# Peptides against a protein of PDB entry 6TME, part 303

Target 1, 324 residues: chain A of PDB entry 6TME
Amino acid sequence: NRLKRAYIALQAWKKAFYSDPFNTAANWVGPDVCSYKGVFCAPALDDPSVLVVAGIDLNHADIAGYLPPELGLLTDVALFHVNSNRFCGVIPKSLSKLTLMYEFDVSNNRFVGPFPTVALSWPSLKFLDIRYNDFEGKLPPEIFDKDLDAIFLNNNRFESTIPETIGKSTASVVTFAHNKFSGCIPKTIGQMKNLNEIVFIGNNLSGCLPNEIGSLNNVTVFDASSNGFVGSLPSTLSGLANVEQMDFSYNKFTGFVTDNICKLPKLSNFTFSYNFFNGEAQSCVPGSSQEKQFDDTSNCLQNRPNQKSAKECLPVVSRPVDCS
Target 2, 324 residues: chain A of PDB entry 6TME as posed
Amino acid sequence: NRLKRAYIALQAWKKAFYSDPFNTAANWVGPDVCSYKGVFCAPALDDPSVLVVAGIDLNHADIFGYLPPELGLLTDVALFHVNSNRFCGVIPKSLSKLTLMYEFDVSNNRFVGPFPTVALSWPSLKFLDIRYNDFEGKLPPEIFDKDLDAIFLNNNRFESTIPETIGKSTASVVTFAHNKFSGCIPKTIGQMKNLNEIVFIGNNLSGCLPNEIGSLNNVTVFDASSNGFVGSLPSTLSGLANVEQMDFSYNKFTGFVTDNICKLPKLSNFTFSYNFFNGEAQSCVPGSSQEKQFDDTSNCLQNRPNQKSAKECLPVVSRPVDCS

## One batch from the design tools (peptide; made by RFdiffusion4, then SolubleMPNN)

Design b2_p28_4_s2 (from b2_p28_4, 16 letters changed)
Fold by OpenDDE base, seed 4:
Structure b2_p28_4_s2 (fold): chain B 324 residues (1-324), chain A 28 residues (1-28)
Amino acid sequence: as target 1 above (324 residues)
Amino acid sequence: SAEEEEKKKKYLEEYKEKSLEEYLKKTS
């Protein structure tokens, strides 16, 4: 019986709770699992006459505990939302049995260990949110081979390079922010056909920006701030026909910020502060447009306020990195 | 099959309603 398996799983999970401040699991008693708070039942896909546990929603329950391996008995679950709790430990590999998994949100918890590779086993996964945890190590390249709509990885402990497979991703939103990613952005990034928002904030990324970024014609948000990027901005950024928010601040960029970037048709905010740019077009000057906001603070620009000293600028500007 | 995919879609949509608002906020 599917509900009997669900009962075993949910009772094992209740036993794995260290703290339940809102008494969320207080009614998790008896065989009627469909009455449990945060547990949702639907007719089974293969037999509409049978009720199964199809969803878990424990968002914002402040529950402390861990995920026991018995959760692998919840084989009919398509939605698993446990956002903003205090769950710790690792994601059980037994969850590979949840073959209907569609939305997996374990964000804002205390999870540790490597990337939860069990997420790669779910054939129908569309939404993956593991942000605001302590996941560590390398990002598996295979994550971008999946037909995901959204991938949230930010605020973890991921290391190493961004996989070149990123270009295969079908995701509209991808966040890498606030990890320990290093190396260059892969040139394959330009192949992300559905990309609307990508965020690299606060990593150890370096090198030149690839010219292929200019192929991201559907991107509305591009944030590469707080990294170690060098060289000039690619002239191909003129291809970002739909970009609204663009941030390159807190890097080591040099060269001239051109009209073809600042005149992008949908651009509303462009921040390029805290770099070593030595010139900008008139269209890039803060206050030059009523429709666009610019920040050129702390560069090497002449006749602009709040710039770096010549002493700070000359050693960097005189030794530009060639990105050709 | 196409029929199985449609049934799967229907099955998933019945439960997406309660999480839809949060999903849309995260993906926009």
Scores: peptide ipSAE 0.023, ipTM 0.588, DockQ to the pose 0.019; fails the geometry check
Fold by OpenDDE base, seed 3:
Structure b2_p28_4_s2 (fold): chain B 324 residues (1-324), chain A 28 residues (1-28)
Amino acid sequence: as target 1 above (324 residues)
Amino acid sequence: SAEEEEKKKKYLEEYKEKSLEEYLKKTS
């Protein structure tokens, strides 16, 4: 029964292919779905004597097509990896029947529409990769209530504030890069206990950085570059004991870059270029360390090369934003 | 192929890990 349902689903999907340049589905013939290229079978969790389709891997197949609703018949699938294809349309709501979904990777495709809320229905989901698509609209706050290890949202068309629920996330990696997110980073960010990497690159985020960022003791990568952030860097950033890569470039930051930030014990790269900083500690100067790389280009620093003109600096530096 | 067998083994291991997680969730 289960393999018959899988056969129906996979044949419907093959029919939904517009182009299969590598003939990936050429062997998708007959009832033996476990022999299909990119289809992986395992013993069922409820009955080890029954073989079921447990995984799909069609990564890098360059397949053009769509996901038909019949994919909802693949009820035993825990791993669904179809990145680097040309699949279009929306994620089918029928995938709500895939209650064993553990890893869902549809990255680098041509998917459109709102956030695929069907992903929120999967009780055991740990990995969600929807990056490099055309998903749009608001990010649902409920995404951070899920016990996810990784959340990849970058390179889409999301337009919203970052939900306050972010502090509930147990994810080690979260990417927001290259969307249209706006507003401030929530103060609840400091509650992300398992966070190792967070990336905000290339959004429309603004306001002051919350002091609570300094509570992210496990973060190794913090990138907030290419936004509209203002004010001084929080003094609490001295608490980032494990940060290796930090980027604040291409913002509107002001004030002084302190020793407490530049002397962070694991810091290997700190980029704060293309801002309006008016001073830096000696430990922040590029070339001051062999172990650390700094970039202070295009700020309002005295006696440093490649700085902004006094004409560009004066209007901003004379009106510092108080973040207290 | 050897690569397909390795992938199959990986999927089986991950599927078992998920089964354990579900068991722990039911017993907690």
Scores: peptide ipSAE 0.022, ipTM 0.579, DockQ to the pose 0.017
Fold by OpenDDE base, seed 2:
Structure b2_p28_4_s2 (fold): chain B 324 residues (1-324), chain A 28 residues (1-28)
Amino acid sequence: as target 1 above (324 residues)
Amino acid sequence: SAEEEEKKKKYLEEYKEKSLEEYLKKTS
């Protein structure tokens, strides 16, 4: 009996709660699991006459506890949303039995350990949100072999390089922000055919930006701020026909910001502040357009306000990194 | 069913949009 297995799982989970400040599980009593708050039943895909637990939504419940291995008995769950809680520990490997998993949101919790590799076992997974946790170590390359629409990794403790397999991703949105990623952005990034938004904010990324970024014709948001990037902006960025928001602030970029970038047809906001740019086109000057916002603060620009001193600029500008 | 998959797809898009908006508010 599928609902009996669900009952065992949900009662084990209730026992794994240390605190339930909103009494969310107060009605988690008796065999009628479909009446439980945050539990959603639907007809089974293999037998429409049988009700199964198809979804869990405990978002914003502030529940403290852990995920017990008995959750692997919820074999019919396709939607698992438990964001904005205080769940701790690791994601149970027993969740590999949830072969219908479609959306997995464990964001804004206290999960620890390596990347939850159980997510790679789900054949139908489309949405993965693990942001605002304490996940650590390397990102497995296989994450980008999954047919995911969105990948949220931001605000964790992930380290090492971004896998070259990123170019295989079918995701429209990918966030790496506020981790400890290092090394260069892989050249394979230009192969991300469905990419609309990518965020690298606040990592230890370095080197030159790959020219292949200019192949991201569908990208609307590109944020590489607060890293250690060097060299000039790639001339191929003129290929970003749909970019609306672009941020390169708080890096070590040098060279000239060109008309071809600042005149991008959909560009609404371009921030390149807190770098070492030594020139900009007139089209890049803040206030030059009513339709576009620019920030050129704290660069090495001549005849602009709020620039770095010659003492700060000269050591960097006189030794430009060649990215050719 | 095809209708169920379409409903799931629509839900996913709505969920992604909300999640992105929340992210942008927290990082701004």
Scores: peptide ipSAE 0.017, ipTM 0.534, DockQ to the pose 0.044; fails the geometry check
Fold by OpenDDE base, seed 5:
Structure b2_p28_4_s2 (fold): chain B 324 residues (1-324), chain A 28 residues (1-28)
Amino acid sequence: as target 1 above (324 residues)
Amino acid sequence: SAEEEEKKKKYLEEYKEKSLEEYLKKTS
């Protein structure tokens, strides 16, 4: 009996709660699991006459506890949303039995350990949100081989390089922000055919930006701020026909910010502050457009306010990194 | 088979729609 298995799983989970400030699980009593707060039932796919647990939503419940292995008995679950809680420990490997998993959101919790590789076992997964946790170690390359629409990894403890397989991703949104990623952005990034938004903020990324970024025709948001990037901005960025928000601030970029970048047709905000740029086109100057906002603060620009001292600029500007 | 994959895709879409309907009903 599927509902009996669900009852066992949900009662095991209730026992794994250390604190339930809003009494969310107060009505988790008796065999009628479909009446439980945050539990959603639907007709089974294989038999429409059978009711099964199809979804869980415990978002914003502030529950402290862990995920017990008995959750693997919820084999009919397609939606699992438990964000903004205080769940700790690891994601159970027993969740590999949830073969219908479509949306998995465990964001804003206290999960630890390596990347939850159980997510790679779900054949129909489209939405993965694991942001605002304490996940650590390497990102598995296989994550980008999956047919995902959205991948949220930000605000964790992930280390090592970004996998070269990123170019295989079908995701429209990918966030890497506020981790410990290092190395270069892979050249394969230009192959991300569905990409709309990508965020690299606050990592240890370095090297030159790949020219292949200019192939991202559908990108509306590109944020690479607060890293260790060097060299000039690629001239191929003129190919970003749909970019609206672009941020390169708090890096080690050098060279000239060109007209071709600042005149992008959909550009509304371009921040390139806190770098070592030594020149900019007139179209890049803050206040030059009513439709576009620019920030050129704390560079090595002549005749602009709030620039770095000659002492700070000279050692970097005199030794530009060649990205050719 | 291609037919089995199409059937699986159809069942998954129907399940998603029904699950979403129940979710919206409880959260409204």
Scores: peptide ipSAE 0.033, ipTM 0.631, DockQ to the pose 0.016

Design b2_p28_5_s1 (from b2_p28_5, 14 letters changed)
Fold by OpenDDE base, seed 1:
Structure b2_p28_5_s1 (fold): chain B 324 residues (1-324), chain A 28 residues (1-28)
Amino acid sequence: as target 1 above (324 residues)
Amino acid sequence: SAEELEKDEKLAKEIIEKLQAERAKELA
């Protein structure tokens, strides 16, 4: 009996709760699991006459505990939303049995360990949110081979390089922010055909920006702030026809910020502060447009306020990085 | 920050809603 298996799983989970401040699981009593708060039943896909647990929503329950392996008995679950709790430990490998998994949100918890590779086993996964945890290590390249619409990885402890397979991703939104990623942005990034928003904030990324970024015609948000990027901004950025928000602040960029970038047709906000730019087009000057906001603070610009000293600028500006 | 979290949550919610709507169409 599928509901009996669900009962076992849910009771095991309840036992794994250390704290339930809102008494979310107070009604998790008895075999009628479909009445449990945060448990949603639906007709089974293979047999509409059979009721199964199809979804879990424990978002914002502030529950402390862990995910027991018995959760693998919830084989009909397609939606698993447990964000904003205090769940700790690892994602159980037994969840590989949840072959219908469509949306997996464990964000804003206390999960640890490597990337939950069990997520790679779900053939129908479309949404993955593991942000605001303590996941660590390398990002598996295979994550981008999956047909995901959104990938949220921000605010973890991921390290190493961003996989070159990123170009295979069909995701519209990808967040890398506030991790420990290093190396260059892969040139394959330009192949992300569905990309709308990508965020690299607050990593250890370095090198030159790849020219292929300019191929991201559907991008509306591109944030590469708070990294170690060097060189000039690629001239190909003029190809970002739909970019609205662009942030390159807190890097080590040099060179000239061109009209072709600042006059992008959909550009609303462009922040390039806290770099070593030594020139900007008039169209890039803050206040030059009523429709666009610019920030050129703390660069090496002449005749602009709040710039770096000559002493700070000269060593960097005099040694331009060749990105060719 | 809490503000950043809220923004991200809003975005995530919008994406989820879109995905759910698409799924509903596929299942209908």
Scores: peptide ipSAE 0.018, ipTM 0.490, DockQ to the pose 0.849
Fold by OpenDDE base, seed 3:
Structure b2_p28_5_s1 (fold): chain B 324 residues (1-324), chain A 28 residues (1-28)
Amino acid sequence: as target 1 above (324 residues)
Amino acid sequence: SAEELEKDEKLAKEIIEKLQAERAKELA
């Protein structure tokens, strides 16, 4: 029966624990898996008279261990939350059998290897959190073909380019921060109609920002800081009617920061420090507004404090990148 | 950083709660 399979899986997992500081699995004894700490049962979708393991919540348990392949026996699990543990190894391919997977959170662990492609096999997945691990390699383009509401990829070792399929994503929140992504932001980004928050912080992204960013009408947070972006800010950024937090700091941007950007109606914080901007509108000057915060530190601005030297600015400003 | 993690966790929690509520409706 389903609970017997769950028992086998959970006992195999308990055996895969190297350390359980809070004795979370201390009561993981006997066939009554529904009484196990962090195990949640619910009526099966196909038969309400049958009780099944529908959820796992081991968040913040500081458990050291790995995910054994026997976890594939938990075929009724829709919620899998193991945030903030010390699980290592790879995500088992056997989890492909968990066809009801809805929320998958393995964030803040010690997982390694390539992107867990098993996540792509889950037809009903809505939430994917794999941040704060050591996943590496390329991001599969197919991740953005899924109807995910949130995609958390930050603080990993992902490399290569961001897939052009990003424009197909229906996610409201996507984080790429603190990886090794390179290349340009795909022009298809403007097709992310449901996007509210996107974070590119601390990658190796480069090139010009695509004009299509200005089509992100629902975005409230746009952070592209700590990359290698060049050229001027797209004039189409004036279309970001709902942006509240915007950060372009620590890049190689040049040109003029315009009124159309700094006067965005919902803008509360705009950081464009540590670039090579050679001019800004009066509306962009820090302290010019009580409602908006600006940071123009370490640019090539005239008559502003804490700017780069002429020696630092001239080589860059004199060779503007044409993004057209 | 720990602060960044906390902020991210808060956001994730809010999203999860929303998703769980939607799931509950689907299961009803």
Scores: peptide ipSAE 0.018, ipTM 0.510, DockQ to the pose 0.872
Fold by OpenDDE base, seed 4:
Structure b2_p28_5_s1 (fold): chain B 324 residues (1-324), chain A 28 residues (1-28)
Amino acid sequence: as target 1 above (324 residues)
Amino acid sequence: SAEELEKDEKLAKEIIEKLQAERAKELA
């Protein structure tokens, strides 16, 4: 009996709660699991005459506890949303039995350990949100082999390089922000054919930007701020026909910011402050357009306000990194 | 600067939240 298994799982989970400030699980009593707050039943896909637990929504419940292995008994769950709680520990490997998993949101919790590789076992997963946790270690390359629409990894403790498999991703949104990723952005990034938004903010990424970024025709948001990128902006960025928000601030970029970038047709905001740019086209000057916002603060630009001193600029500008 | 980083973080958060909301509408 599927509902009996669900009952066992949910009662085990209730026992794993250390704190339930909103008494969310107060009605988690008795065999009628479909009446439980935050538990949603639907007809089983294989037998419409049978009701199964198809979804969990405990978002914003501020529950403290852990995920017990008995949750693996919820084999019919396709939607698992438990964001904005205080769940701790690891994601149980027993969740590999949830083969219908479609959306998995454990964001804004206290999960620890390596990347939850159990997420890789779900063949139908489309949405993965593990942001605002304490996941650590390497990002498994296989994550980008998944047919995901969105991948939220930001605000964790992930380290190492971004896998080259990123180019295989079909995701429209990917966030790497506020981790400890290092190395270069893989050249394969240009192969992300469905990419709309990508955020690299606040990592330890370095090297030159790959020219292949210019192949991201569908990207509307590209944020690479607060990293260690060097060299000039790729001329191929002129290919970003749909970019609206672009941020390269707080890096070590040098060279000239060209008209071809600043005149991008959909560009609304372009921030390239806190770098070592030594020139910009007139079209890049803040206030030059009513339709576009630019920030050129704290570069090595001549005749612009709020620039770095010659003493700060000269050592860097005189030794440009060749990205060719 | 720390202030700019905070602004960027806020912006990133807003973008993510917006995207999640849009997705929820598409799935509804």
Scores: peptide ipSAE 0.013, ipTM 0.443, DockQ to the pose 0.129
Fold by OpenDDE base, seed 5:
Structure b2_p28_5_s1 (fold): chain B 324 residues (1-324), chain A 28 residues (1-28)
Amino acid sequence: as target 1 above (324 residues)
Amino acid sequence: SAEELEKDEKLAKEIIEKLQAERAKELA
């Protein structure tokens, strides 16, 4: 009996709670699991006459505890939302049995260990949110082979390079922000055909930006701030026909910020502060447009306020990085 | 930060709602 298995799983989970401040699991008593708070039942896909646990929603319950291996008995779950809790430990490998998993949100918890590779085993996964945890190590290249619509990885402890397989991703939104990623952005990034928003904020990324970024025709948000990028901005950025928000602040960029970038048709906010740019077009000057907001603070620009000293600029500007 | 979390949650919510609506349509 599927509901009996669900009962075993949910009771094991209740026992794994250390704290339940809102008494969310207070009614988790008896065999009628479909009445449990945060548990949602639906007709089984293979037999509409059978009721199964299809979803879990414990968002914002502030529950402290861990995920026991018995959760693998919830084989009919397609929606698993447990964000904004205090769950700790690792994601159980037994969750590989949840073959219908469609949306997986464990964000804003205290999970640790490597990337939860069990997520790669779910053939129908469309939404993955593991942000605001303590996941560490390498990002598996296979994550981008998945047909995901959204990938949220921000605010973790991931390290090493971004996999070249990123170009295979069909995701519209990808966040890498506030990790320990290093190396260059792969040139394959330009192959992300469905990309709308990508965020690299606050990593250890370096090198030149790949020219292939200019192929991201559907991108509306591109944020690469707070990294170690060098060289000039690619001229191909003029191809970002739909970009609305662009941020390159807090890097080591040099060169000239061109009209072709600042006059992008959908651009509303462009921040390139805290770099080593030595020139900008008139269209890039803050206040030059009522429709666009610019920030050129703390660069090496002449005749602009709040710029770096000549002493700070000279060693960097005099040694431009060749990105060719 | 709390502000960053709120921004990301809003985006996630919008995506989830879209996906749920699409799934519901496919099942109908």
Scores: peptide ipSAE 0.023, ipTM 0.542, DockQ to the pose 0.847

